# Ledger of designs, part 247: peptides against a protein of PDB entry 6TME

Target 1, 324 residues: chain A of PDB entry 6TME
Amino acid sequence: NRLKRAYIALQAWKKAFYSDPFNTAANWVGPDVCSYKGVFCAPALDDPSVLVVAGIDLNHADIAGYLPPELGLLTDVALFHVNSNRFCGVIPKSLSKLTLMYEFDVSNNRFVGPFPTVALSWPSLKFLDIRYNDFEGKLPPEIFDKDLDAIFLNNNRFESTIPETIGKSTASVVTFAHNKFSGCIPKTIGQMKNLNEIVFIGNNLSGCLPNEIGSLNNVTVFDASSNGFVGSLPSTLSGLANVEQMDFSYNKFTGFVTDNICKLPKLSNFTFSYNFFNGEAQSCVPGSSQEKQFDDTSNCLQNRPNQKSAKECLPVVSRPVDCS
Target 2, 324 residues: chain A of PDB entry 6TME as posed
Amino acid sequence: NRLKRAYIALQAWKKAFYSDPFNTAANWVGPDVCSYKGVFCAPALDDPSVLVVAGIDLNHADIFGYLPPELGLLTDVALFHVNSNRFCGVIPKSLSKLTLMYEFDVSNNRFVGPFPTVALSWPSLKFLDIRYNDFEGKLPPEIFDKDLDAIFLNNNRFESTIPETIGKSTASVVTFAHNKFSGCIPKTIGQMKNLNEIVFIGNNLSGCLPNEIGSLNNVTVFDASSNGFVGSLPSTLSGLANVEQMDFSYNKFTGFVTDNICKLPKLSNFTFSYNFFNGEAQSCVPGSSQEKQFDDTSNCLQNRPNQKSAKECLPVVSRPVDCS

## One batch from the design tools (peptide; made by RFdiffusion4, then SolubleMPNN)

Design b2_p24_4_s2 (from b2_p24_4, 13 letters changed)
Fold by OpenDDE base, seed 4:
Structure b2_p24_4_s2 (fold): chain B 324 residues (1-324), chain A 24 residues (1-24)
Amino acid sequence: as target 1 above (324 residues)
Amino acid sequence: SAASEKNKQKLQEKKDEYEKRLFS
């Protein structure tokens, strides 16, 4: 009986709670698991006459505990949302049995260990949110081979390079922010055909921006701030016909910020502060437009306020990185 | 389907939440 298995799983999970401040699991008593708070039942896909646990929603429950292996008995779960709790430990490998997993949100918890490779085993996964945890190590390249719509990785401890397989991703949103990623953005990024939003904030990324970024015609948000990027902005950024929010601040960029970038038709906010740009087009000047906001603070611009000193600029500006 | 539309809406809400945190 599927509900009997679900009962075993849910009781094991309740036992794995260290703290339940809102008494979320107070009604997790008896065999009627479909009445449990945060447990949602639906007809099974293979037999509509059978009721199964199809979803878990424990968002914002502030529950402290861990995920026990018995959760692998929840084989009919397609939606697993447990964000904003205090769950710790690792994601159980037994969750590989949840072959219907569609949305997996464990964000804003205290999970540790390597990337939860069990997520790679789910054939129907579309939404992966593991942000605001303590996941560490390398990002498996295979994550981008999956037909995901969204990948939230931000605010973890991931390190190493961004896999070149990123270009295979079908995701509309990918976040890398606030990790320890290093190296260059792969040139394959331009192949992300469905990309709308990508965020690299606050990593150890370096090198030149790949020209292939300009191929991201559907991107509305591009944030590469707080990294170690060098060289000039690619001229191909003029191809970002739908970009609305663009941030290159807190890098080591040099060269000239062109009209072709600042006049992008959908651009609403463009921040390029805290770099070493030595010139900007008039269209890039803060206050030059009513519909666009610019920030050119702390560059090497002449006749602009709040710029770096000549002493700070000269060593960098005089030795531009060739990105060719 | 209603389920598909609900999931799409939920995805959009997550995107919007993240964007709001970063840009507002």
Scores: peptide ipSAE 0.017, ipTM 0.579, DockQ to the pose 0.069
Fold by OpenDDE base, seed 5:
Structure b2_p24_4_s2 (fold): chain B 324 residues (1-324), chain A 24 residues (1-24)
Amino acid sequence: as target 1 above (324 residues)
Amino acid sequence: SAASEKNKQKLQEKKDEYEKRLFS
């Protein structure tokens, strides 16, 4: 009677809608839940003769409402995509019963409260997207102990250091952007063996970049812009053999931008603007390559356009942070 | 920056790959 439980859950959810501008749930009537718009049925994994609700897709429905605890009755759901709605409140703990959860996307909603720890209970979770919400507090270290492929945390209200457990993550993409993360990037970051894309943009991160970033051989996108990072760029960044997009802009970096960084073989865009760099190699100069784009704007570079004044540069450049 | 926007686009593409699985 799995479909009966699904019916109870879906009807409870419909009742939890405050607004359905596109009438998405207009056909959510009667026991045939598999006909419901945005509800997808499939044969059960344990019994192929039984049809179950396996997926929800309400993306871009602009629905206002909340997630009722009865959603925990959708025990066969593996795909839950409800992005770009106006759902509010917290993620129900009852969703722990959805043991088949594989992809969970609640992004671009109005969810609040702490990190939804129920996501940690799902043994098969591969995709977690909670970005563009109002989640707050600390990021639980255990998130990186999970065998996730993608972790989207950006555009929330998280206030913590980045857990050292990040090095345990199997994720190919991780976003921290536009939160309130503070402290240093953990040295364990270099252990992220599957990492392709990582974005730290727009946090309160500080300190020196760890040398271990250079161990991220599979990284194609590295964005650390709009933080409070200091010191020189690690020489080990020459190890980023696959980086295509790199952004260190809007920090407090000092020192010299080296050939070893600007000549990275797959580098297409390197932005290091709005820092306090006092020198750059010729290979880093914008226009030096037809294949690579550089931005050196608003540094302390000599004989370059659009640089900071000597008055702005001198106090910082004369007191370089030692990252040793 | 333009580079930052490109990074965001790549992340969106990755998301889109996962979303497509709902329809396959």
Scores: peptide ipSAE 0.022, ipTM 0.606, DockQ to the pose 0.217; fails the geometry check
Fold by OpenDDE base, seed 2:
Formats: sequence, structure tokens, C-alpha cells
Structure b2_p24_4_s2 (fold): chain B 324 residues (1-324), chain A 24 residues (1-24)
Amino acid sequence: as target 1 above (324 residues)
Amino acid sequence: SAASEKNKQKLQEKKDEYEKRLFS
């Protein structure tokens, strides 16, 4: 009996709660699991006459506890939403039995350990949200081989390089922000044909930006701020026909910011502050357009306000990194 | 059952809310 297995799982989970400040699990009593708060039932896909637990939504419940291995008995769950809680420990490997998993949101919790590789075992997974946790170590390259629509990794403790497999991703949204990723952005990034939004904010990324970024025709948001990038902006960025928001601030970029970038047709906000740019086109000057916002603060620009001193600029500008 | 249909509707509503949040 599927509901009996679900009852065992949910009672084990209730027992794993340390704190339930909103009494979310107060009605988690008896065999009628479909009446449990945050538990959603539907007809089974293989037998419409059988009712199964198809979804969990405990978002914003502020529950402290852990995920017990008995959750692997919830084999019919396709939606697992437990964001904005205080769940700790690791994601149980027993969740590999949840072969219908479609949306997995464990964001804004206290999860630790390596990347939850159990997420790679789910053949139908479309949404993965593990942001705002304490996951650590390397990102497995296989994550980008999956047919995901969204990948949220930001605000964790991930280290090492971004896998070259990123170019295989079909995701429209990918966030790497506020981790410890290092090395260069892979050249394969230009192959992300469905990409709309990508965020690299606040990592240890370095080197030159790959020219292949200019192939991201569907990108509306590109944020590479607060890293260690060097060299000039790629001339191929003129290919970003749909970019609306672009941020390169707080890096070590040099060279000239060109008209071809600042005149991008859908560009609404372009921030390139806190770098070492030594020139900009007139179209890049803040206040030059009513439709576009620019920030050129704290560069090495002549005749602009709020620039770095010659003493700060000369050592960097005189030794530009050649990205060719 | 009426209960099953109600739960199915609630699940779909939650899915729709989730998708809207991801792509908004």
C-alpha cells in the first residue's frame, strides 16, 4: 500500500523535527496522510484509481530538523518544496527511489556536505534549487548533462572550477553567485542556447572572459561582478542582442569600453565600475542616454568623476593582460 | 474521489506558483 509507506515516511519525518514553530505537523496524525498540512495527493500515474503522495510543500515553515532516510518511501513524489526552513544534515541517498522527482527545492536551509549527487539520479528533474545552504566541494560536471530548466547554486560553499560541461546545459537560469568557484569561465559557455540569466557574483573566478559569451543571444541578465577577471571586454559582446542587465563591476578589467557594447539594443543597465578601464566611448558615459543607465565609477578614465588615482592605475594599466 | 480531485488541484496550484517564482 503506497499510502501506508507514505505514512511511515511522514511519521519518521515528524519524529525528525526538533522545532515546528507554526505547528505545521500538528495534524500529522493517523493514516490519512492526504489530509496532512503541506502534503498533496494525486492519482498515481500508473493506476488512476490509486491515490498517492505526489507533492510536499513545507515552504516558509521555519521547521528545524533533518531529512530521515525513510523519506525514500515517498516514491510517488514529483514536487518537493521545503525552502525557508532550518533543516540540517545531508540529503538522504534513499531519495534515489523518488524516480518521478520533477522539482526539488531545499533552498534556504542548513544542509551541509558535498553536492547532493542523488539529484543526478532523478531522470525527470527539471528544477534544482539548493541555494542558501552550506553545500561544499566540487560541482559534479554531470549536473549540466541533465535536462534542467533552472539550476540555483548560489550562496553555498562550492569550490574548484566551473565544469566545461556547462555548455551542454539547457537551463534558462543558472546561478553560481556567492560561492568559492575559481579559474576561468569555460569557453563552452557560448553553447548554452537556452540561457536567459547567468550570475557569477562574488566568486574567485579569474582570467579573461571567453569570446564565446557573445554567442549567448538569448541572455537578458549577465552578472560577473565581484571576481578577479582581467584583460579587456571581448569585442564579441556586441552579439548579446537581448541583454538588458550587464554587470562587470569589482574586477580587474582594463582597456576601452566600446560603443558596440554600450549601444546594445536592449541594454538598460550596464555597470562596469571598480575596474581599471582607461577609456570609454561617449555612449558609455553615465547620463548620455535617457533609456540606459551606466556606472563608470572607480576606473582609470580621464576627465570623469570618482576615478582611481594615477598611483593606483599606472601599475595595472601599464601592464595590460593580453587575452588574444 | 472529491478529496483526490481537491488535492490534485492544490498540487497544480503549488506547481504553478513555483514555476512563476523561478521565471519571474
Scores: peptide ipSAE 0.030, ipTM 0.658, DockQ to the pose 0.062
Fold by OpenDDE base, seed 1:
Structure b2_p24_4_s2 (fold): chain B 324 residues (1-324), chain A 24 residues (1-24)
Amino acid sequence: as target 1 above (324 residues)
Amino acid sequence: SAASEKNKQKLQEKKDEYEKRLFS
């Protein structure tokens, strides 16, 4: 009996709560699991006459606890939303039995350990949100082989390089922000055919930006701020026909910011502050457009306000990194 | 299909929610 299994799972989970400030699980009593707060039932996909637990929504419940292995008994769950709680520990491997998993949101919790590889076992997964946790170690390359629409990894403890498999991703949004990723952005990034938004903010990424970024014709948001990128901006960035928000601030970029970048047709905000750019086109100057916002603060630009001193600029500008 | 379009709408709504949380 599917509901009986669900009852066992949910009672085990209730027992795994250390704190339930809003008494969310107060009504988690008795066999009628479909009446439980945050538990949603639907007809089973394989038998419409059978009612099953299809979704969990405990968002914003501030529950402290852990995910017990008995949650693997919730085999009909397609939606698992438990964000903004205080769940700790690891994601149970037993969740591999949830083969219908479509949306998995465990964001804003206290989860630890390596990337939850159980997420790779879900064939129908479209949304993965594990941001604002303490996941650590390497990102498995296989994550980008999944037919995901959204991948949120930001605000964790992930380290090492971004996998080259990123180019295989079908996701429209990917966030790497506020981790410990290092190395270069893979050249395969240009193959992300569905990409709309990508965020690299606040990592240890370095090297030159790959020219292949210019192939991201559907990208609307590209943020690479607060890293260690060097060299000039790729001339191929002129290919970003749909980019609206672009941020390269707080890096070590050098060279000239060109008209071809600043005149991008959909560009609304372009921030390239806190670098070592030694020139910019007139179209890049803040205030040059009413429709576009630019920030050129703290570069090595001549005749611009709020620039770095010659003492700060000269050692870097005189030794430009060749990205060719 | 109508079902496909409905799913796309749900996807867009979720994206909008996620975007708001990330970029606001």
Scores: peptide ipSAE 0.025, ipTM 0.629, DockQ to the pose 0.110

Design b2_p24_4_s3 (from b2_p24_4, 7 letters changed)
Fold by OpenDDE base, seed 1:
Structure b2_p24_4_s3 (fold): chain B 324 residues (1-324), chain A 24 residues (1-24)
Amino acid sequence: as target 1 above (324 residues)
Amino acid sequence: SAASQANQNALQKKLNEFRNKLFS
């Protein structure tokens, strides 16, 4: 009995709650699991006459607790949304049994441990949100082999390099922000054919930006701020025909910011502040356009306000990094 | 496969229903 298994799982989970401030699980009593708050039933895919637990939504319940292994009994769950709680521990490996998993959102919790590799076992997964947790270690390259629409990894403790397999991703949105990623952005990034938004904010990334970024024709948001990038901006950035938001602030970029970048047709905001740029085209000057917003603060620009001192600029500008 | 696609379509429908319930 599939509902009986669900009952066992849900009761085990209730017992794993340390705190339920909103009494979300107060009605989690008895065999009628389909009446449980946050539990959603639907006809089974293999037999429409059978009712199964197809979804969990405990978003914003502020529940403290952990995910017990018995959750693996929820084999019909396709949607698992438990964001904005205080769940701790690790994601149970037993969830590998949830072969229908489509959307997995455990964001805004207190999960720890390595990347939950169980997510890689779900063949139909389209949405993965593990942001705002304490996941650590290396990102498995295989994550980008998944046919995901969105990959949210930001605000964790991930480290090491971004896998070269990123180019295989079909995701429209990928966030790496506020982790401990290091190394260069892989050149394969240009192969992300469906990419709309990518965020690298607040990592330890370094090196030159790959020229292949310019191949991201569908990108509307590109944020690489607060890293250790060096060299000049790739001239190929002129190829970002749909970029609206672009941020390179708080890096160590040098060189000249060109018209070809600042005149991008869809560009709304371009922030390149807190770098070591020594020149900019007139089209890049803040206030030069009513349609575009620019920030050139704290660079090495001549005849611009709020720039770095010559003392700070000279050591860096005099030794430009050759990215060619 | 056609069968696989049919199953995916059925799942999508179920998911849509689920989403509708979530937003109701």
Scores: peptide ipSAE 0.085, ipTM 0.697, DockQ to the pose 0.070
Fold by OpenDDE base, seed 5:
Structure b2_p24_4_s3 (fold): chain B 324 residues (1-324), chain A 24 residues (1-24)
Amino acid sequence: as target 1 above (324 residues)
Amino acid sequence: SAASQANQNALQKKLNEFRNKLFS
């Protein structure tokens, strides 16, 4: 009996709660699991006459606890949303039995350990949100082989380089922000055909931006701020026909910010502050447009306010990194 | 396959119902 298995799983989970401040699991009593708060039932895919647990929603419940292995008994679950809790420990490998997993959101918790590779075992996974946790180590290259719509990895402890397989991703939204990623952005990034939003904020990324970024025709948000990028902005950025929000602030960029970038047709906000740019086109000057907002603060620009001193600029500007 | 498509459709329907209930 599927509901009996679900009962075992849910009771094991309730037992794994250390704190339930909103008494979310107060009604998790008895065999009628479909009446449990946060538990959603639906007809089974293989037998519409059978009712099964198809979804879990415990978002914003502030529950402290862990995920017990018995959760693997919830084999009919397609939606698992438990964000904004205080769950700790690791994601159980037993969740590999949840072959119908479609959306997995464990964001804003206290999960630890390496990337939850069990997520790679789910053939139908479309949405993965593991942000705001304490996951660590390397990002498995295979994550980008998955047919995901969204990949949220931000605010974790991930290290190493971004896998070159990123170009295989079909995701529209990918966040790497506030991790410890290092190395260069892979050139394969230009192959992300469905990409709308990508965020690299606050990592240890370095090197030159790849020219292939300019191939991201559908990108509306590109944020590479707070890294260690060097060199000039690629001229191919003029190809970002749909970019609305672009941020390169807090890097070590040099060279000239070109007219072709600042006049991008959909550009609303372009922040390139806190770099070492030594020139900008007139179209890049803050206040030059009613439709666009620019920030050129703390660069090496002449005749602009709030720029770096000559002492700070000279050592960097005089030795620009050649990205060619 | 037809079976695969049928399963996908059924899953999507289930998910839609779940989402509707979740956001109602």
Scores: peptide ipSAE 0.090, ipTM 0.698, DockQ to the pose 0.067
Fold by OpenDDE base, seed 2:
Structure b2_p24_4_s3 (fold): chain B 324 residues (1-324), chain A 24 residues (1-24)
Amino acid sequence: as target 1 above (324 residues)
Amino acid sequence: SAASQANQNALQKKLNEFRNKLFS
């Protein structure tokens, strides 16, 4: 019965393929779905004597098509990996029936519409990758209430602000890069206890960086480049004991880059180029360390190469934003 | 193919890990 439902689902999906360049679904014939390429069976959790479809892996198949609602019949699927295809349309709401969903990877496709809220219905979800699609609109605050290990949202069309619920996230990796997020980074960010990597690259984020960033003791990668951030770097950044890669380039930061930041114990790369910093500690100067790489290009620094003109600097530096 | 086998092994490993977590 369960394999029969899977057969119906998989045949419906095959019919939804517009193109299969590698003939991935060529052997998707007959009732033996466990022999289908990219389909993986395992004993059912509730009855070990019953074989069920537990996983789908169609990564890198370059398949064009859509996800039909019949995929909701794959109720035993825990792993759904279909990245690097050309699937279009929306994620079917019928996937809410896949209550065992553990890893959901639909990255590098052509999906559209709002955030797939069906992902919020999966109680056991640990991995969510929807990057490199055309998802749009607001990010649901509830996404950060999920006990996820990783959240990949980059390279989409998401808009509005980052939810304050971000502080509730237990994820080690979160990517917001290359969207249309706006507003400030929530102060609750400092509550992300398990965070190792966070990327904000290429959004419309603005305002001052919250002091609470300094509470991210486990962060190894922090990239806030290519936004509209203003003010000075928080002094609390000295608390980033494990940061290795830090990028604040292409913003509107002002003030002095302090010794306490540049001497962070595990810092290997610190890029603060293309801002309006008017001073830096000696420890921040490129070439000052063999162990650390710095980039101070295109700021308002005195006696440094490749800086902005006085004409460009004066209007900004003379009117610093006070973040205190 | 070797690539197909590698993917299968990786998926099987993840399935096993998932199952172990559910019953732990």
Scores: peptide ipSAE 0.129, ipTM 0.764, DockQ to the pose 0.083
Fold by OpenDDE base, seed 4:
Structure b2_p24_4_s3 (fold): chain B 324 residues (1-324), chain A 24 residues (1-24)
Amino acid sequence: as target 1 above (324 residues)
Amino acid sequence: SAASQANQNALQKKLNEFRNKLFS
C-alpha cells in the first residue's frame, strides 16, 4: 500500500542521514509513518478512505545527508520543505513520480549539480525555492513556462544569461541574486504580469536596462544593484506606480536621475549610489523628503558629498553609452 | 472541468490542513 511505500522511502532517507543533531528522526521507527516527526498525512485525493503522506517538513533540522532515490516512492507528497539543513548531492530524478508536488523548498542546503530539471516535470508546482545552495550551470528556459507563484534562485552558482522566457512567468516573486548570471535583462521582462518583487543583485549582468521595465505596474521591489549595467535609467521607469524599494547601486549608470523617477508615488527607498550619474533632480537629493530615502553616494554629482573624483568621472561621463 | 476543479479543491484543502498543522 501507499504507506508501506512511504515507510520504505522514509527509512531509506533516515539511513541517508549522516548527522541528525536534534534527533529529528529518532521516532522514525516502525510502520506508523504518520507519527514520524516532520511527516504529515492526509486522506488521498483519489480515495478519502486511504491515508497517505502528503507533506514533509524538516525545516531547520540541521540534518546532514543526501536525498536517496527511494524518496520517489512518496508519490502523494504535495509539500516538501527541508530548508536549513546540510543535505548534499543532487535532487533525485525519481522525484518525478511526485506528481502532486505543489511547494518544493530545499533552500539553504548543500545541493550541487545543474538545475534540478525534475522540478519542471511537476505539473502542479507553484512554489520553488532552491536558494542558498551550490546549483550551477544554465537556468533552463522552461522554468518560466511553469505556472509558478514564486521562484527563488539566489545564492547559487548559476551562469549564462537570463532566459527570454522570463516574460512568460506568472510569478509574483523572482530572485536571481548572488549568482553568476551575465548578459542583458531580457526585454520580455515587461510581460511579467504578476510580478511584485524581482532581485538581480550581485550578478554579472550588463548592458542597458530595457525600457520595458516600466511596464511592471505591480512591482514593489526592484533591485538591480551590484552588476555591470550601463547607460541612463530608462525614462519609462516613471511607470512603476507601485514600486516601494528600488536599488540601482554599484553599477556603471550615467546620466541624470530624473524627477519623474524620484517622485514615484509609492517609492520609499531609492538607492542609486556607486554609479556615474552626473546630475539629479532636487527631488532625488537625500533629505529632500521625509517620506522617501535616497542614497546618491559615490556618483559624479556636483555639490554633493562623497562623490567620485573628476579623474574617475571624466572618462566615463564623457563617453555615455547610447542605449538606443 | 468540474472533475479537475474538484481535484484542485481537494488538494487545496489538504494543503491547508497541512499548513495548519505546520503553523500550530
Scores: peptide ipSAE 0.077, ipTM 0.709, DockQ to the pose 0.068

